# Ledger of designs, part 26: peptides against a protein of PDB entry 2KNC

Target 1, 74 residues: chain A of PDB entry 2KNC
Amino acid sequence: KGPDILVVLLSVMGAILLIGLAALLIWKLLITIHDRKEFAKFEEERARAKWDTANNPLYKEATSTFTNITYRGT

## One batch from the design tools (peptide; made by RFdiffusion4, then SolubleMPNN)

Design b2_p14_3_s2 (from b2_p14_3, 13 letters changed)
Fold by OpenDDE base, seed 5:
Structure b2_p14_3_s2 (fold): chain B 74 residues (1-74), chain A 14 residues (1-14)
Amino acid sequence: as target 1 above (74 residues)
Amino acid sequence: LLKELLELLKKALE
C-alpha cells in the first residue's frame, strides 16, 4: 500500500499548525515575562518616589492622627 | 515520528 498521500498531507498541515501555535505561545510567554519585569520596576520606582516624599522634611502629611486620650471606649 | 514522516514524504515523492 503506497503511503496514504492524504495522511502525509494532513500530518504536514498539522505539524505546521502545531509549530505556529507553539511559536505564538513562546512569543506570548516572552512578552508576558518582559512586561512583568518592566511593571515590577515601575512599581519599585513608584514605591521609592512615595518613600522619598515621606522622607521629605518639608512634606507635612495631610492626615494628622490625633489619639484622643479621653476616648475610653466604654 | 519526524524521521518516519520524512521517510513517508520521500516515498510519496518517488
Scores: peptide ipSAE 0.059, ipTM 0.722, DockQ to the pose 0.388
Fold by OpenDDE base, seed 4:
Structure b2_p14_3_s2 (fold): chain B 74 residues (1-74), chain A 14 residues (1-14)
Amino acid sequence: as target 1 above (74 residues)
Amino acid sequence: LLKELLELLKKALE
């Protein structure tokens, strides 16, 4: 019964470690799926807000391109 | 695997 007790103890320890690792992997997977869905929603809301801003006649672009018509490149 | 572990557990409990 000596070697059988060691095999059982090692099998129980291995099973606990595998269950713990599986639980951590499931937890990480759930968080990753949640984060990807929330990020996709955030990017959609940001794309809508950008579209609404582009259609707002009161929005002035922060960059104005001035073409100097008197610049004769020497 | 799971059946073998259960069978080892039964043999250790006898």
Scores: peptide ipSAE 0.056, ipTM 0.719, DockQ to the pose 0.447
Fold by OpenDDE base, seed 1:
Structure b2_p14_3_s2 (fold): chain B 74 residues (1-74), chain A 14 residues (1-14)
Amino acid sequence: as target 1 above (74 residues)
Amino acid sequence: LLKELLELLKKALE
């Protein structure tokens, strides 16, 4: 019965390590999927806010492009 | 696999 006890102990240790690793991988995967969804939502909300601002008749664009007529490109 | 592990665990507890 000696070799069987060592095999059982090693199999239990291996199973615990595999369960722990699997749990960490699942956790990391869930976080990564959550963060990507939240980032995609944030970029969509930012895009919508830009469109809503552009449609606001009170919005003045902070950047005005003026053609300097006095700029002779020398 | 799981059944074999449970059977090995039973044989180790007896």
Scores: peptide ipSAE 0.061, ipTM 0.730, DockQ to the pose 0.302
Fold by OpenDDE base, seed 2:
Structure b2_p14_3_s2 (fold): chain B 74 residues (1-74), chain A 14 residues (1-14)
Amino acid sequence: as target 1 above (74 residues)
Amino acid sequence: LLKELLELLKKALE
C-alpha cells in the first residue's frame, strides 16, 4: 500500500494547486472584465459630457487666447 | 476526478 498512499498524496497536492490556480485565474478574469466595463462606461460618460459641453452656448473655454501684437515670429 | 480521488482516499485509509 506504500505506492498508493504516495499517489494519493501527490494527486491531492496537484488537485489543490490546480484548484488554487483556477480560482486565481477566474478571479483575475472577473476583475479584468469588471474594470474594462467600468472604464468603457466612464469613457462613454466622458464622451457624452464633451458633446454636451460642445453644444452648451454658456460654455466658456478656460483658456483665453492673447494675441501678442509685438511677437514677430522669429 | 473528485469521486475517483475520494475512492482512492477511501482505499488508502483501508
Scores: peptide ipSAE 0.064, ipTM 0.733, DockQ to the pose 0.282

Design b2_p14_3_s3 (from b2_p14_3, 13 letters changed)
Fold by OpenDDE base, seed 1:
Structure b2_p14_3_s3 (fold): chain B 74 residues (1-74), chain A 14 residues (1-14)
Amino acid sequence: as target 1 above (74 residues)
Amino acid sequence: LLEELLKLLQEALL
């Protein structure tokens, strides 16, 4: 019964380690898929917000292009 | 596979 006890102990330890590793991999995979979906949604909402801003009559562009007519490129 | 592992575990425990 000595060799069998060592095989049982190693098999139980191996099973616990494999289950723990599998759970961590599944958890990381679920988070990674969630974050990619949320990021895609955020970029879509950001794209829509830019289009809506272009149609807002109260929108003042933060950048004004001023052509300096005194700048002769010498 | 799982049933064989459970059998080996039972045979080694008993």
Scores: peptide ipSAE 0.041, ipTM 0.679, DockQ to the pose 0.384
Fold by OpenDDE base, seed 3:
Structure b2_p14_3_s3 (fold): chain B 74 residues (1-74), chain A 14 residues (1-14)
Amino acid sequence: as target 1 above (74 residues)
Amino acid sequence: LLEELLKLLQEALL
């Protein structure tokens, strides 16, 4: 039986396509894991920055209670 | 599947 050159070519093409697809899936998975880790760090840093804002001596509350010393309640 | 592909490749090469 001579080598079925068509079966060899189709098997090589199929292997290349499967390797290419596997590489794309691995690449997409790595990016998705990376982006989730980066987003989780960003949300942690943002949560930390909100806690630091509560202790920031430059944070003036938008509501300043001025006790008017001249307000003698009648 | 992989073993059948390897057999087909081996039978196509021999």
Scores: peptide ipSAE 0.041, ipTM 0.666, DockQ to the pose 0.279
Fold by OpenDDE base, seed 4:
Structure b2_p14_3_s3 (fold): chain B 74 residues (1-74), chain A 14 residues (1-14)
Amino acid sequence: as target 1 above (74 residues)
Amino acid sequence: LLEELLKLLQEALL
């Protein structure tokens, strides 16, 4: 039986669609792995910067507590 | 299902 031209065309179209979908999935996977590694590095650098800031004697906390000595709780 | 699809593809390509 000669190749059914319709089946050959549909198989080629299906193969192109599958290759395109596979390429998009690989691309998305690579980006997702990259972003997770970069985010993990960013959180590690942020944790270090917070530790270094906590040990810096020149760091002034943004929160100032004042005791109102004139507050007589009625 | 997959084997039947592969068989149909082979029977149409040969």
Scores: peptide ipSAE 0.030, ipTM 0.615, DockQ to the pose 0.310
Fold by OpenDDE base, seed 5:
Structure b2_p14_3_s3 (fold): chain B 74 residues (1-74), chain A 14 residues (1-14)
Amino acid sequence: as target 1 above (74 residues)
Amino acid sequence: LLEELLKLLQEALL
């Protein structure tokens, strides 16, 4: 009995599906690793910018405390 | 594996 043509056809279809699934998983993995690295870098740069702002003697606090001299809190 | 699949395909076509 030659190889069952149906078994060969099903094996080829199964191989194509497995290759397609593997390619999608690799693609999703690469994107996920890229996005996680970029997000981690962004949070590190944001944390560093906060520390550099605290050490910058030219940082004028945007909070203008207007002392209303007429506010007698009685 | 691929070569064996190609042989099986060739044997099924002949």
Scores: peptide ipSAE 0.042, ipTM 0.687, DockQ to the pose 0.248

Design b2_p14_3_s4 (from b2_p14_3, 13 letters changed)
Fold by OpenDDE base, seed 4:
Structure b2_p14_3_s4 (fold): chain B 74 residues (1-74), chain A 14 residues (1-14)
Amino acid sequence: as target 1 above (74 residues)
Amino acid sequence: LLLDLLLLLLQALL
């Protein structure tokens, strides 16, 4: 039986759609892996920057506790 | 894999 031209056309169309979908899934996966690595690096750098800020002698806490020495609790 | 499956499908249609 010669190849059913309709089955051949539908198989080629299905293959093109599957290749396109696979390419989009691979692309999305690569971006998602890249973004997760970049976010992990950014959070590590931000964690280090918090430790460096805590040890920075130039950092003045925005909150100063003033003890009112004139407060005699009566 | 996908190419081999396509070739097997093409061979099954001839």
Scores: peptide ipSAE 0.043, ipTM 0.671, DockQ to the pose 0.206
Fold by OpenDDE base, seed 3:
Order: sequence, then C-alpha cells, then structure tokens
Structure b2_p14_3_s4 (fold): chain B 74 residues (1-74), chain A 14 residues (1-14)
Amino acid sequence: as target 1 above (74 residues)
Amino acid sequence: LLLDLLLLLLQALL
C-alpha cells in the first residue's frame, strides 16, 4: 500500500509546525538566559557603585538623622 | 540529532 498522501501531507505540516515552535522556544530560552546574565551583571555593577559611594569620604549621606531633643514620646 | 529525527520521521512514514 503506497503511503497515504493525506498522512504524508499532515505529517509534513505537523513537522514544519513543530520545528517552527521548537526554534521559537529555543530562541526565547537563549534570550531569557542572556537577559538574566545581563541583569545579574547590572545588579553587580549597581552593588559595586553603592559600595564605592558608601566608602567615598566626600559622600555625605543625604539622610541626616535629626534627633529631636524636644520629642518626649508620650 | 536533526538528521536522526528526520530519519525516524521517514521510517514512521514508510
């Protein structure tokens, strides 16, 4: 019995769709891994910039703790 | 890998 032409056509269409979907999933996975690595590097650079700012003797913290001497908490 | 999948698909079609 020759291959059923309908089974051949449906299998080829299904294979093309599955290959296309697999390629999109692989592409999305690669981008997601890349973006996570870039984000981790960006957070490390931010953490380093905060550390360099905290150790800068010219950096006065913008937060002055004013002890209100007249604030007797009831 | 891709060639083996294509061969498996061809074997399932025959």
Scores: peptide ipSAE 0.036, ipTM 0.635, DockQ to the pose 0.176
Fold by OpenDDE base, seed 1:
Structure b2_p14_3_s4 (fold): chain B 74 residues (1-74), chain A 14 residues (1-14)
Amino acid sequence: as target 1 above (74 residues)
Amino acid sequence: LLLDLLLLLLQALL
């Protein structure tokens, strides 16, 4: 049976479309994994920076709690 | 694998 030229053309077109779609899905997956790893690192660095800022000896809290030693709750 | 699948596809078309 001679190659059905229509079947060959449709199979080649289908293969190109499937390869293109697979490449886009792989690309999107790689970016999504990269971005999640980078975001997790960024949140860890941000958490560390927040702890370092809380220990800044130049940072005076706007509120000082004075324990009134003369307030014996009756 | 990919080459074997391509060969099987060619054999099914011919």
Scores: peptide ipSAE 0.036, ipTM 0.644, DockQ to the pose 0.297
Fold by OpenDDE base, seed 5:
Structure b2_p14_3_s4 (fold): chain B 74 residues (1-74), chain A 14 residues (1-14)
Amino acid sequence: as target 1 above (74 residues)
Amino acid sequence: LLLDLLLLLLQALL
């Protein structure tokens, strides 16, 4: 039976589409994993900066609450 | 794998 030229053409076209789709999915997956690792580092650095600010003995709160000891609220 | 399946399909068509 000679190769059904239509079946060969459809199989090659289907294979090219599947390879192209697989390559796009792999590329998107690699980018998504990269971006999530970079975002996780950014959130870790942000968390560390918050802890370092909380433990900085030089950090004076800009808001000094003066309790007026002479204010007897009537 | 995918290339081997494509070659096997090509061999089955010829």
Scores: peptide ipSAE 0.039, ipTM 0.663, DockQ to the pose 0.231

Design b2_p14_4_s1 (from b2_p14_4, 11 letters changed)
Fold by OpenDDE base, seed 4:
Structure b2_p14_4_s1 (fold): chain B 74 residues (1-74), chain A 14 residues (1-14)
Amino acid sequence: as target 1 above (74 residues)
Amino acid sequence: LLLKKLLELLEKLL
């Protein structure tokens, strides 16, 4: 029985679609892994910069609480 | 592995 030309055509079309879908999934997976690594690095650098800013003696909190020692509530 | 199985399926179809 010669190869059914319809079965060969459908198998080739199915293989092309599966390869295309697999390539898109691999591409999306690579981007997702890249973005997660870059975001983790960015959050680590931001956490370090916040720690360095919190330890910067030049950063005076904008809120100075003055206790008025002369306020005798009468 | 997957490529060999695909090739064996193509050879069985031909």
Scores: peptide ipSAE 0.035, ipTM 0.637, DockQ to the pose 0.322
Fold by OpenDDE base, seed 1:
Structure b2_p14_4_s1 (fold): chain B 74 residues (1-74), chain A 14 residues (1-14)
Amino acid sequence: as target 1 above (74 residues)
Amino acid sequence: LLLKKLLELLEKLL
């Protein structure tokens, strides 16, 4: 009993569609992993840049508290 | 791997 030619054609078409869908899913997964790694790296670099600014002994706060020696609090 | 299994399934159908 030869395979039903319709079953063969539908199976080949289904296989091509599944390969295409699998390729799109793999592509989306790779992009998602890449973007997550790049974003994590960017946030780490931004966190390090803030930390380096906060711990840099050369960092002078833009706000200096001047004690006015002439201020006699009444 | 998956392509080989698909080919083996096609050969079993044929």
Scores: peptide ipSAE 0.040, ipTM 0.663, DockQ to the pose 0.380
Fold by OpenDDE base, seed 5:
Structure b2_p14_4_s1 (fold): chain B 74 residues (1-74), chain A 14 residues (1-14)
Amino acid sequence: as target 1 above (74 residues)
Amino acid sequence: LLLKKLLELLEKLL
């Protein structure tokens, strides 16, 4: 019995759709991995900049805690 | 491996 032309057409259409979907999933996965690595690097640099600001000898904290020695909580 | 299985499936369809 010759190839069922309908089965061949449906198989080719299904294969094209599966290849297209697989390519889109791989592309999205690669972008997501790239963006996660870049974002992690930016958050690490931002964290380091915040810690380096804590070690900056020119940074005077705007908040000075004065212990009022005359404040006896009576 | 996948290509050989696809070819064998295509030969069974033909």
Scores: peptide ipSAE 0.031, ipTM 0.611, DockQ to the pose 0.227
Fold by OpenDDE base, seed 3:
Structure b2_p14_4_s1 (fold): chain B 74 residues (1-74), chain A 14 residues (1-14)
Amino acid sequence: as target 1 above (74 residues)
Amino acid sequence: LLLKKLLELLEKLL
């Protein structure tokens, strides 16, 4: 039985669509992984910068804790 | 793997 030309055409069209969809999914996955890794590094650097700001010798806390030497805790 | 199965299906169709 010769190849059913309709089945061949539909199989080739289906294969092209599946390859195209797979390529788009791979592309989106690669971008999403890249962006998440870059964002995770940015949030780590931002977290580190926040910790370094707390240790900045130029940062005067708006709140000064005074130990009252006359406070007898009753 | 999937590409080989697709090729085998194409060969079986031709």
Scores: peptide ipSAE 0.038, ipTM 0.653, DockQ to the pose 0.169

Design b2_p14_4_s2 (from b2_p14_4, 9 letters changed)
Fold by OpenDDE base, seed 5:
Structure b2_p14_4_s2 (fold): chain B 74 residues (1-74), chain A 14 residues (1-14)
Amino acid sequence: as target 1 above (74 residues)
Amino acid sequence: LLLELLLRALQELL
């Protein structure tokens, strides 16, 4: 019995749609992994810039904690 | 591989 022309047509259409969807998912996954690596690098550089500001010997913290030696919490 | 598998499946369906 020759292939049901409808089954062949539907199988080819389904295969094209599945390949197209798989290609889009792979593409989106690759972009998402790339963007996550770039974002992690930017957050690390931003964290380092904050640490470099904290270790700047010219940066005097505006808040001096004075331990009041006279404050015995009764 | 995937293209050959697809071509073989299409040939078995034809």
Scores: peptide ipSAE 0.032, ipTM 0.628, DockQ to the pose 0.259
Fold by OpenDDE base, seed 4:
Structure b2_p14_4_s2 (fold): chain B 74 residues (1-74), chain A 14 residues (1-14)
Amino acid sequence: as target 1 above (74 residues)
Amino acid sequence: LLLELLLRALQELL
């Protein structure tokens, strides 16, 4: 029985669609892995910069707590 | 493996 031309056409169309979908999934996966690695690096650099800013001896907190030693609460 | 299975399935269909 010669290959049913409809079965051959549907199988080729299905194979092309599956290859296209697989390529899109691989592409999305690669971008997602890349983006997660870059974001993790960015958050690490930001955490270091925040630590360096917190240890900057020129940064005075805008709030100074003064304890009034002469305040006798009535 | 997957490519060889696809090639075999295509050869069985022709």
Scores: peptide ipSAE 0.032, ipTM 0.623, DockQ to the pose 0.266
Fold by OpenDDE base, seed 3:
Structure b2_p14_4_s2 (fold): chain B 74 residues (1-74), chain A 14 residues (1-14)
Amino acid sequence: as target 1 above (74 residues)
Amino acid sequence: LLLELLLRALQELL
């Protein structure tokens, strides 16, 4: 019994669709992993820049906390 | 792996 020509055609079509879908999923996964790694580095650099700004000796906080030594909290 | 399984299944069908 020769291979059912319909089964061969459907199997080839199914294989092409699965390979195409797998290639798109791999491509999207690689981009998503790349973008998340780049975004994580950007957020780390932004966090570091914020911490460096907090230690900037030229930064005068707009809020001076004056501890009044004469304040007896009753 | 998956491509090799598909190629084997296609070879068993021909």
Scores: peptide ipSAE 0.038, ipTM 0.646, DockQ to the pose 0.204
Fold by OpenDDE base, seed 2:
Structure b2_p14_4_s2 (fold): chain B 74 residues (1-74), chain A 14 residues (1-14)
Amino acid sequence: as target 1 above (74 residues)
Amino acid sequence: LLLELLLRALQELL
């Protein structure tokens, strides 16, 4: 029985669809891993900058607490 | 590689 031309055509179409889907999944996976690594680096740098700011002797908190000496907590 | 594998698979099917 020679190869059924219909089986050949369907197998080629199926292979093209599977390769296309696999390429899209790999591409999406690579982007997602890249973006998560970049975001993790950004959050690490932001955390380091916050620690540096907290230890900066020139950093004044935007809030000044004034203790009202006349406030007897009733 | 992938194209050669596909071409071989087509040749085995034909």
Scores: peptide ipSAE 0.037, ipTM 0.649, DockQ to the pose 0.308

Design b2_p14_4_s3 (from b2_p14_4, 11 letters changed)
Fold by OpenDDE base, seed 4:
Structure b2_p14_4_s3 (fold): chain B 74 residues (1-74), chain A 14 residues (1-14)
Amino acid sequence: as target 1 above (74 residues)
Amino acid sequence: TLLELLKELLEKLL
């Protein structure tokens, strides 16, 4: 029995869809791996910058806590 | 092998 032309067409369409889906999954995986590596570098650089800032004697904290010693909390 | 399975599937399809 010669190949059923309908079976061949559906199989080719299915193969194209599967290849397209696989390509999209690979693409998304590559982007996700790239973004995770870039984010890890950014957090490392941010941690270094925070350490360098904490050791800078010219850095003043933006938040100052003032305790009013005259507040007798009645 | 995976290649032999693919060939057998292709021979059943053609």
Scores: peptide ipSAE 0.037, ipTM 0.614, DockQ to the pose 0.256
Fold by OpenDDE base, seed 3:
Structure b2_p14_4_s3 (fold): chain B 74 residues (1-74), chain A 14 residues (1-14)
Amino acid sequence: as target 1 above (74 residues)
Amino acid sequence: TLLELLKELLEKLL
Protein backbone atom coordinates (compact mmCIF):
# COMPACT_ATOMS: atom_id res chain seq x y z
CA LYS B 1 0.00 0.00 0.00
CA GLY B 2 1.65 3.25 -1.10
CA PRO B 3 1.94 5.85 1.65
CA ASP B 4 -1.31 7.75 2.02
CA ILE B 5 0.08 11.18 1.16
CA LEU B 6 -2.58 12.85 3.32
CA VAL B 7 -1.72 10.66 6.33
CA VAL B 8 2.01 11.39 5.79
CA LEU B 9 1.43 15.16 5.55
CA LEU B 10 -0.88 15.25 8.60
CA SER B 11 1.56 13.14 10.65
CA VAL B 12 4.52 15.38 9.73
CA MET B 13 2.48 18.50 10.57
CA GLY B 14 1.36 16.93 13.86
CA ALA B 15 4.94 15.93 14.74
CA ILE B 16 6.25 19.47 14.01
CA LEU B 17 3.47 20.99 16.14
CA LEU B 18 4.14 18.56 19.02
CA ILE B 19 7.93 19.20 18.87
CA GLY B 20 7.31 22.97 18.80
CA LEU B 21 4.88 22.75 21.74
CA ALA B 22 7.27 20.50 23.69
CA ALA B 23 10.17 22.92 23.06
CA LEU B 24 8.05 25.87 24.30
CA LEU B 25 6.98 23.93 27.41
CA ILE B 26 10.61 22.92 28.17
CA TRP B 27 11.75 26.53 27.61
CA LYS B 28 9.02 27.92 29.91
CA LEU B 29 9.78 25.25 32.52
CA LEU B 30 13.53 26.05 32.50
CA ILE B 31 12.86 29.80 32.85
CA THR B 32 10.31 29.21 35.63
CA ILE B 33 12.75 26.99 37.57
CA HIS B 34 15.59 29.50 37.05
CA ASP B 35 13.46 32.48 38.16
CA ARG B 36 12.16 30.61 41.25
CA LYS B 37 15.73 29.71 42.28
CA GLU B 38 16.92 33.29 41.78
CA PHE B 39 13.88 34.69 43.64
CA ALA B 40 14.43 32.23 46.52
CA LYS B 41 18.08 33.43 46.82
CA PHE B 42 16.94 37.07 46.69
CA GLU B 43 14.37 36.48 49.48
CA GLU B 44 17.03 34.66 51.56
CA GLU B 45 19.48 37.57 51.12
CA ARG B 46 16.70 40.07 51.96
CA ALA B 47 15.78 38.08 55.07
CA ARG B 48 19.48 37.99 56.10
CA ALA B 49 19.81 41.76 55.51
CA LYS B 50 16.72 42.33 57.72
CA TRP B 51 18.25 40.26 60.55
CA ASP B 52 21.61 42.05 60.20
CA THR B 53 19.82 45.45 60.27
CA ALA B 54 18.05 44.45 63.51
CA ASN B 55 21.47 43.88 65.13
CA ASN B 56 22.96 47.10 63.72
CA PRO B 57 23.45 49.60 66.63
CA LEU B 58 23.04 52.44 64.08
CA TYR B 59 19.55 51.22 63.05
CA LYS B 60 16.84 53.66 64.06
CA GLU B 61 13.43 52.03 64.02
CA ALA B 62 10.97 53.95 61.87
CA THR B 63 8.25 53.02 64.39
CA SER B 64 8.52 54.53 67.86
CA THR B 65 6.38 52.75 70.44
CA PHE B 66 5.28 55.23 73.11
CA THR B 67 3.97 53.60 76.28
CA ASN B 68 1.39 56.01 77.66
CA ILE B 69 1.69 55.57 81.45
CA THR B 70 -1.59 57.51 81.92
CA TYR B 71 -3.64 55.10 79.74
CA ARG B 72 -6.09 53.37 82.04
CA GLY B 73 -7.34 50.54 79.91
CA THR B 74 -10.95 50.27 80.66
CA THR A 1 11.29 1.53 23.42
CA LEU A 2 10.21 5.00 22.16
CA LEU A 3 12.48 4.39 19.12
CA GLU A 4 10.74 1.09 18.36
CA LEU A 5 7.32 2.75 18.68
CA LEU A 6 8.47 5.53 16.32
CA LYS A 7 9.81 2.93 13.87
CA GLU A 8 6.51 0.99 13.97
CA LEU A 9 4.57 4.21 13.37
CA LEU A 10 6.90 5.09 10.47
CA GLU A 11 6.57 1.58 8.96
CA LYS A 12 2.76 1.87 9.24
CA LEU A 13 2.84 5.32 7.63
CA LEU A 14 5.23 4.49 4.70
Scores: peptide ipSAE 0.039, ipTM 0.633, DockQ to the pose 0.229
Fold by OpenDDE base, seed 1:
Structure b2_p14_4_s3 (fold): chain B 74 residues (1-74), chain A 14 residues (1-14)
Amino acid sequence: as target 1 above (74 residues)
Amino acid sequence: TLLELLKELLEKLL
């Protein structure tokens, strides 16, 4: 019995869909690996900046706490 | 090869 043309067409369509899905998964994986490397680099640079700030005796915190010495809180 | 596997799959489908 000749090849079921419908089975052949469905198999070709299924193969194209699987290749497309595989390509999307590979693309997503590559982006995720890239983003993780960039984020790791960013956190390393931020950690270095924190160390440089902690070792700088001239660094003043942006938050100034004004203690009101006149506040007699009863 | 991947092409041989695809041919063998196609031959099983035809």
Scores: peptide ipSAE 0.041, ipTM 0.654, DockQ to the pose 0.286
Fold by OpenDDE base, seed 5:
Structure b2_p14_4_s3 (fold): chain B 74 residues (1-74), chain A 14 residues (1-14)
Amino acid sequence: as target 1 above (74 residues)
Amino acid sequence: TLLELLKELLEKLL
């Protein structure tokens, strides 16, 4: 007996759904890898900018630590 | 081969 027409239809529908899902997963994976590489580069550039600022003898820290000598931590 | 398995599956499905 020829294949059940319902089995053929369900198999084709299932194959289309699986191919579509696989394509979306591959696409999401590629984007995620791209974004992680770009983010890592931006964090490296920010880290370098902080180190370059620390090595700049013209940079004055905007924050001064005032030690309150009258504060007895009792 | 994977292609032969796919062909055999297609022959069972047609």
Scores: peptide ipSAE 0.035, ipTM 0.608, DockQ to the pose 0.237

Design b2_p14_4_s4 (from b2_p14_4, 11 letters changed)
Fold by OpenDDE base, seed 3:
Structure b2_p14_4_s4 (fold): chain B 74 residues (1-74), chain A 14 residues (1-14)
Amino acid sequence: as target 1 above (74 residues)
Amino acid sequence: LLDELLLQLLELLS
């Protein structure tokens, strides 16, 4: 019995859909792994920058609380 | 895996 043309068409369509879905899943996985690695590097660099800021006695906190001595609260 | 898929496709086309 020759292949049912409908079975062949449905199998080809199914294969194309599965390949497309697999490609999207692989792409999403690669992006997610890349983004996690990049974010981990960014957090490591930010942690190092905080360590350098904490150890540098020249880093006065940019928040200078100016007590305005002339502010007599009426 | 690829060979099994090719065999299944060939069997489907037979």
Scores: peptide ipSAE 0.033, ipTM 0.635, DockQ to the pose 0.221
Fold by OpenDDE base, seed 4:
Structure b2_p14_4_s4 (fold): chain B 74 residues (1-74), chain A 14 residues (1-14)
Amino acid sequence: as target 1 above (74 residues)
Amino acid sequence: LLDELLLQLLELLS
């Protein structure tokens, strides 16, 4: 029996769609892995920069604590 | 999985 031309056409169309979907999933996976690695590196560099800033003797904290010595608590 | 799909495709083309 020769191949049913309709079955062949539908199988080829299905294969093309599956290959296209697989390619998109692989592409998205690669981007997601790349972005997670870059984000992890960025957060490590940011954490290190905060540590270096905290140890910088020239860094002035934005928060100042002052004691009001005139407050007698009445 | 790939081999089974190829065999099914060959059977479909025979």
Scores: peptide ipSAE 0.034, ipTM 0.640, DockQ to the pose 0.283
Fold by OpenDDE base, seed 5:
Structure b2_p14_4_s4 (fold): chain B 74 residues (1-74), chain A 14 residues (1-14)
Amino acid sequence: as target 1 above (74 residues)
Amino acid sequence: LLDELLLQLLELLS
């Protein structure tokens, strides 16, 4: 029996759809891994910057508390 | 898996 042209066409269409879906899944996976690694580095750098600020003896808090000695709260 | 799919396609094409 010669190849059923309909079965061959459906198999080729199915293969193309599966390859396309696999390529999209791989692409999404690569992007997701990249974004997670970049976000993890950003959070680590942010955590380090907070610790370095706490250990920096030259860190002057930008908040100047002006104690107004003349403020007698009546 | 890929080789088995290729064999099935070849068998279907014969």
Scores: peptide ipSAE 0.034, ipTM 0.643, DockQ to the pose 0.264
Fold by OpenDDE base, seed 1:
Structure b2_p14_4_s4 (fold): chain B 74 residues (1-74), chain A 14 residues (1-14)
Amino acid sequence: as target 1 above (74 residues)
Amino acid sequence: LLDELLLQLLELLS
C-alpha cells in the first residue's frame, strides 16, 4: 500500500503546528520565569535601597508630623 | 517516547 498522500500531508502539517505551538509555549514559559526572577530581584534591591536611605543621615523625610498639643477636640 | 513516536509515524507511512 503506497502511503496515503492525504494522511502524510495532514501528519506533516500537524507535526509542524505542534512543534510551533510547543516552541511558543516554551518561549513564553522561559520569559515568564525570567520576568518573575527579575521582578523578585528588583523588589529585593528596592527594599535594600529603602533601608539604606533610611540610615542615610542626609535623608530628610518629605513629610513631618507635628502634634498640636493645644488642640483639645471640643 | 521519541522511538514510539517514530515507530507510529513509520507505521502511518507504511
Scores: peptide ipSAE 0.033, ipTM 0.632, DockQ to the pose 0.273

Design b2_p14_5_s1 (from b2_p14_5, 12 letters changed)
Fold by OpenDDE base, seed 5:
Structure b2_p14_5_s1 (fold): chain B 74 residues (1-74), chain A 14 residues (1-14)
Amino acid sequence: as target 1 above (74 residues)
Amino acid sequence: LLELLQELLELALK
């Protein structure tokens, strides 16, 4: 009995499905690694920019304290 | 992979 033509057909279909699934998993893994690296870099740059702003002698606080000289809190 | 498909094809034609 030669190999069952159905077994050969099912093996080829199974191989194509496994290759397609592997390609989708690799693609999703690459995107997920890329996005996490970019997000981690963005949070590091944001943290660094906050520290650099604290050390910048030209940083004027956006808070203008208007001392109303006429406010006698009685 | 291609070789495995060729072996399966040769086996199916025998």
Scores: peptide ipSAE 0.052, ipTM 0.726, DockQ to the pose 0.152
Fold by OpenDDE base, seed 4:
Order: sequence, then C-alpha cells, then structure tokens
Structure b2_p14_5_s1 (fold): chain B 74 residues (1-74), chain A 14 residues (1-14)
Amino acid sequence: as target 1 above (74 residues)
Amino acid sequence: LLELLQELLELALK
C-alpha cells in the first residue's frame, strides 16, 4: 500500500500552518517583551522627572489661582 | 523540518 498521497499533502499543509503559527507566536512574544521593557523604562523616567520637578525651585506650577478682589458676592 | 519532509518523501516512495 503506497502511502496515501492525501496523508503526505495533509502533513505538508499541517507543517506550513504550524510554522506560520509558531512564527506569529514568536513575533507577538518578542513585541510583548519589548513593549513591557519600554513601558517599565518610561514609567521609571516619569517617576524620576516628577521627583526632579518637585525638587526644582525654578518649577512654576501651571495652575495660577487668581483671586478676583472685586468680586463682592451679592 | 527539512529532515521531516525528507522522511515523509522517503515514506511516500516505498
């Protein structure tokens, strides 16, 4: 009984699909690891910048409170 | 992969 040509065709198709799926999983894994490292670095840089801003005596708060001295609440 | 394809081809030629 020669091997069923259908078994050979299905095995080749299955191998191509498994390689494609494995490549997509590896690609997604690499991106996910990269993005997590970049995000962790970004949050550390933001935490440092916030600390440096709090210690910078030249930092002027963007919020200016204007008291309207002419507002007589009637 | 190539070895697996070769083994399947050899199986197919028997």
Scores: peptide ipSAE 0.053, ipTM 0.725, DockQ to the pose 0.193
Fold by OpenDDE base, seed 2:
Structure b2_p14_5_s1 (fold): chain B 74 residues (1-74), chain A 14 residues (1-14)
Amino acid sequence: as target 1 above (74 residues)
Amino acid sequence: LLELLQELLELALK
């Protein structure tokens, strides 16, 4: 009994679908890893910019604290 | 992959 031609066709179709799905998963994984690395680099550069700003004697915080001299904390 | 497809084709034609 030769192999059923339908079994061969279904096995080839299944293999093509699995390879296509594996290629899409690998592609998505590579993009996701790339995007996470780029985002981590961006957050590191932003953190460094915050440290440089905190050490800049010309940086005035946008927050002005007004002490209300009439506020008795009762 | 191509070799496996060729072996499957040869097996199907026999």
Scores: peptide ipSAE 0.053, ipTM 0.730, DockQ to the pose 0.259
Fold by OpenDDE base, seed 1:
Structure b2_p14_5_s1 (fold): chain B 74 residues (1-74), chain A 14 residues (1-14)
Amino acid sequence: as target 1 above (74 residues)
Amino acid sequence: LLELLQELLELALK
């Protein structure tokens, strides 16, 4: 009795599908880890840029606090 | 992996 040709065919097809799926999962995982590291770096650079802006003598705060002395909370 | 594919091919040719 030769090997079950259907078992061989299904095993080869299953192996190809599993390899393809594993490669896609690894690729997606690597991108997701890369993007998280890049985002963490971007938020650190953005935090540093805010601190440097506070020391810039040309920085005008976009918000001025105006105390309305005529506002008696009645 | 290649060895497993070779074993499956040898099995199919037997």
Scores: peptide ipSAE 0.056, ipTM 0.735, DockQ to the pose 0.280

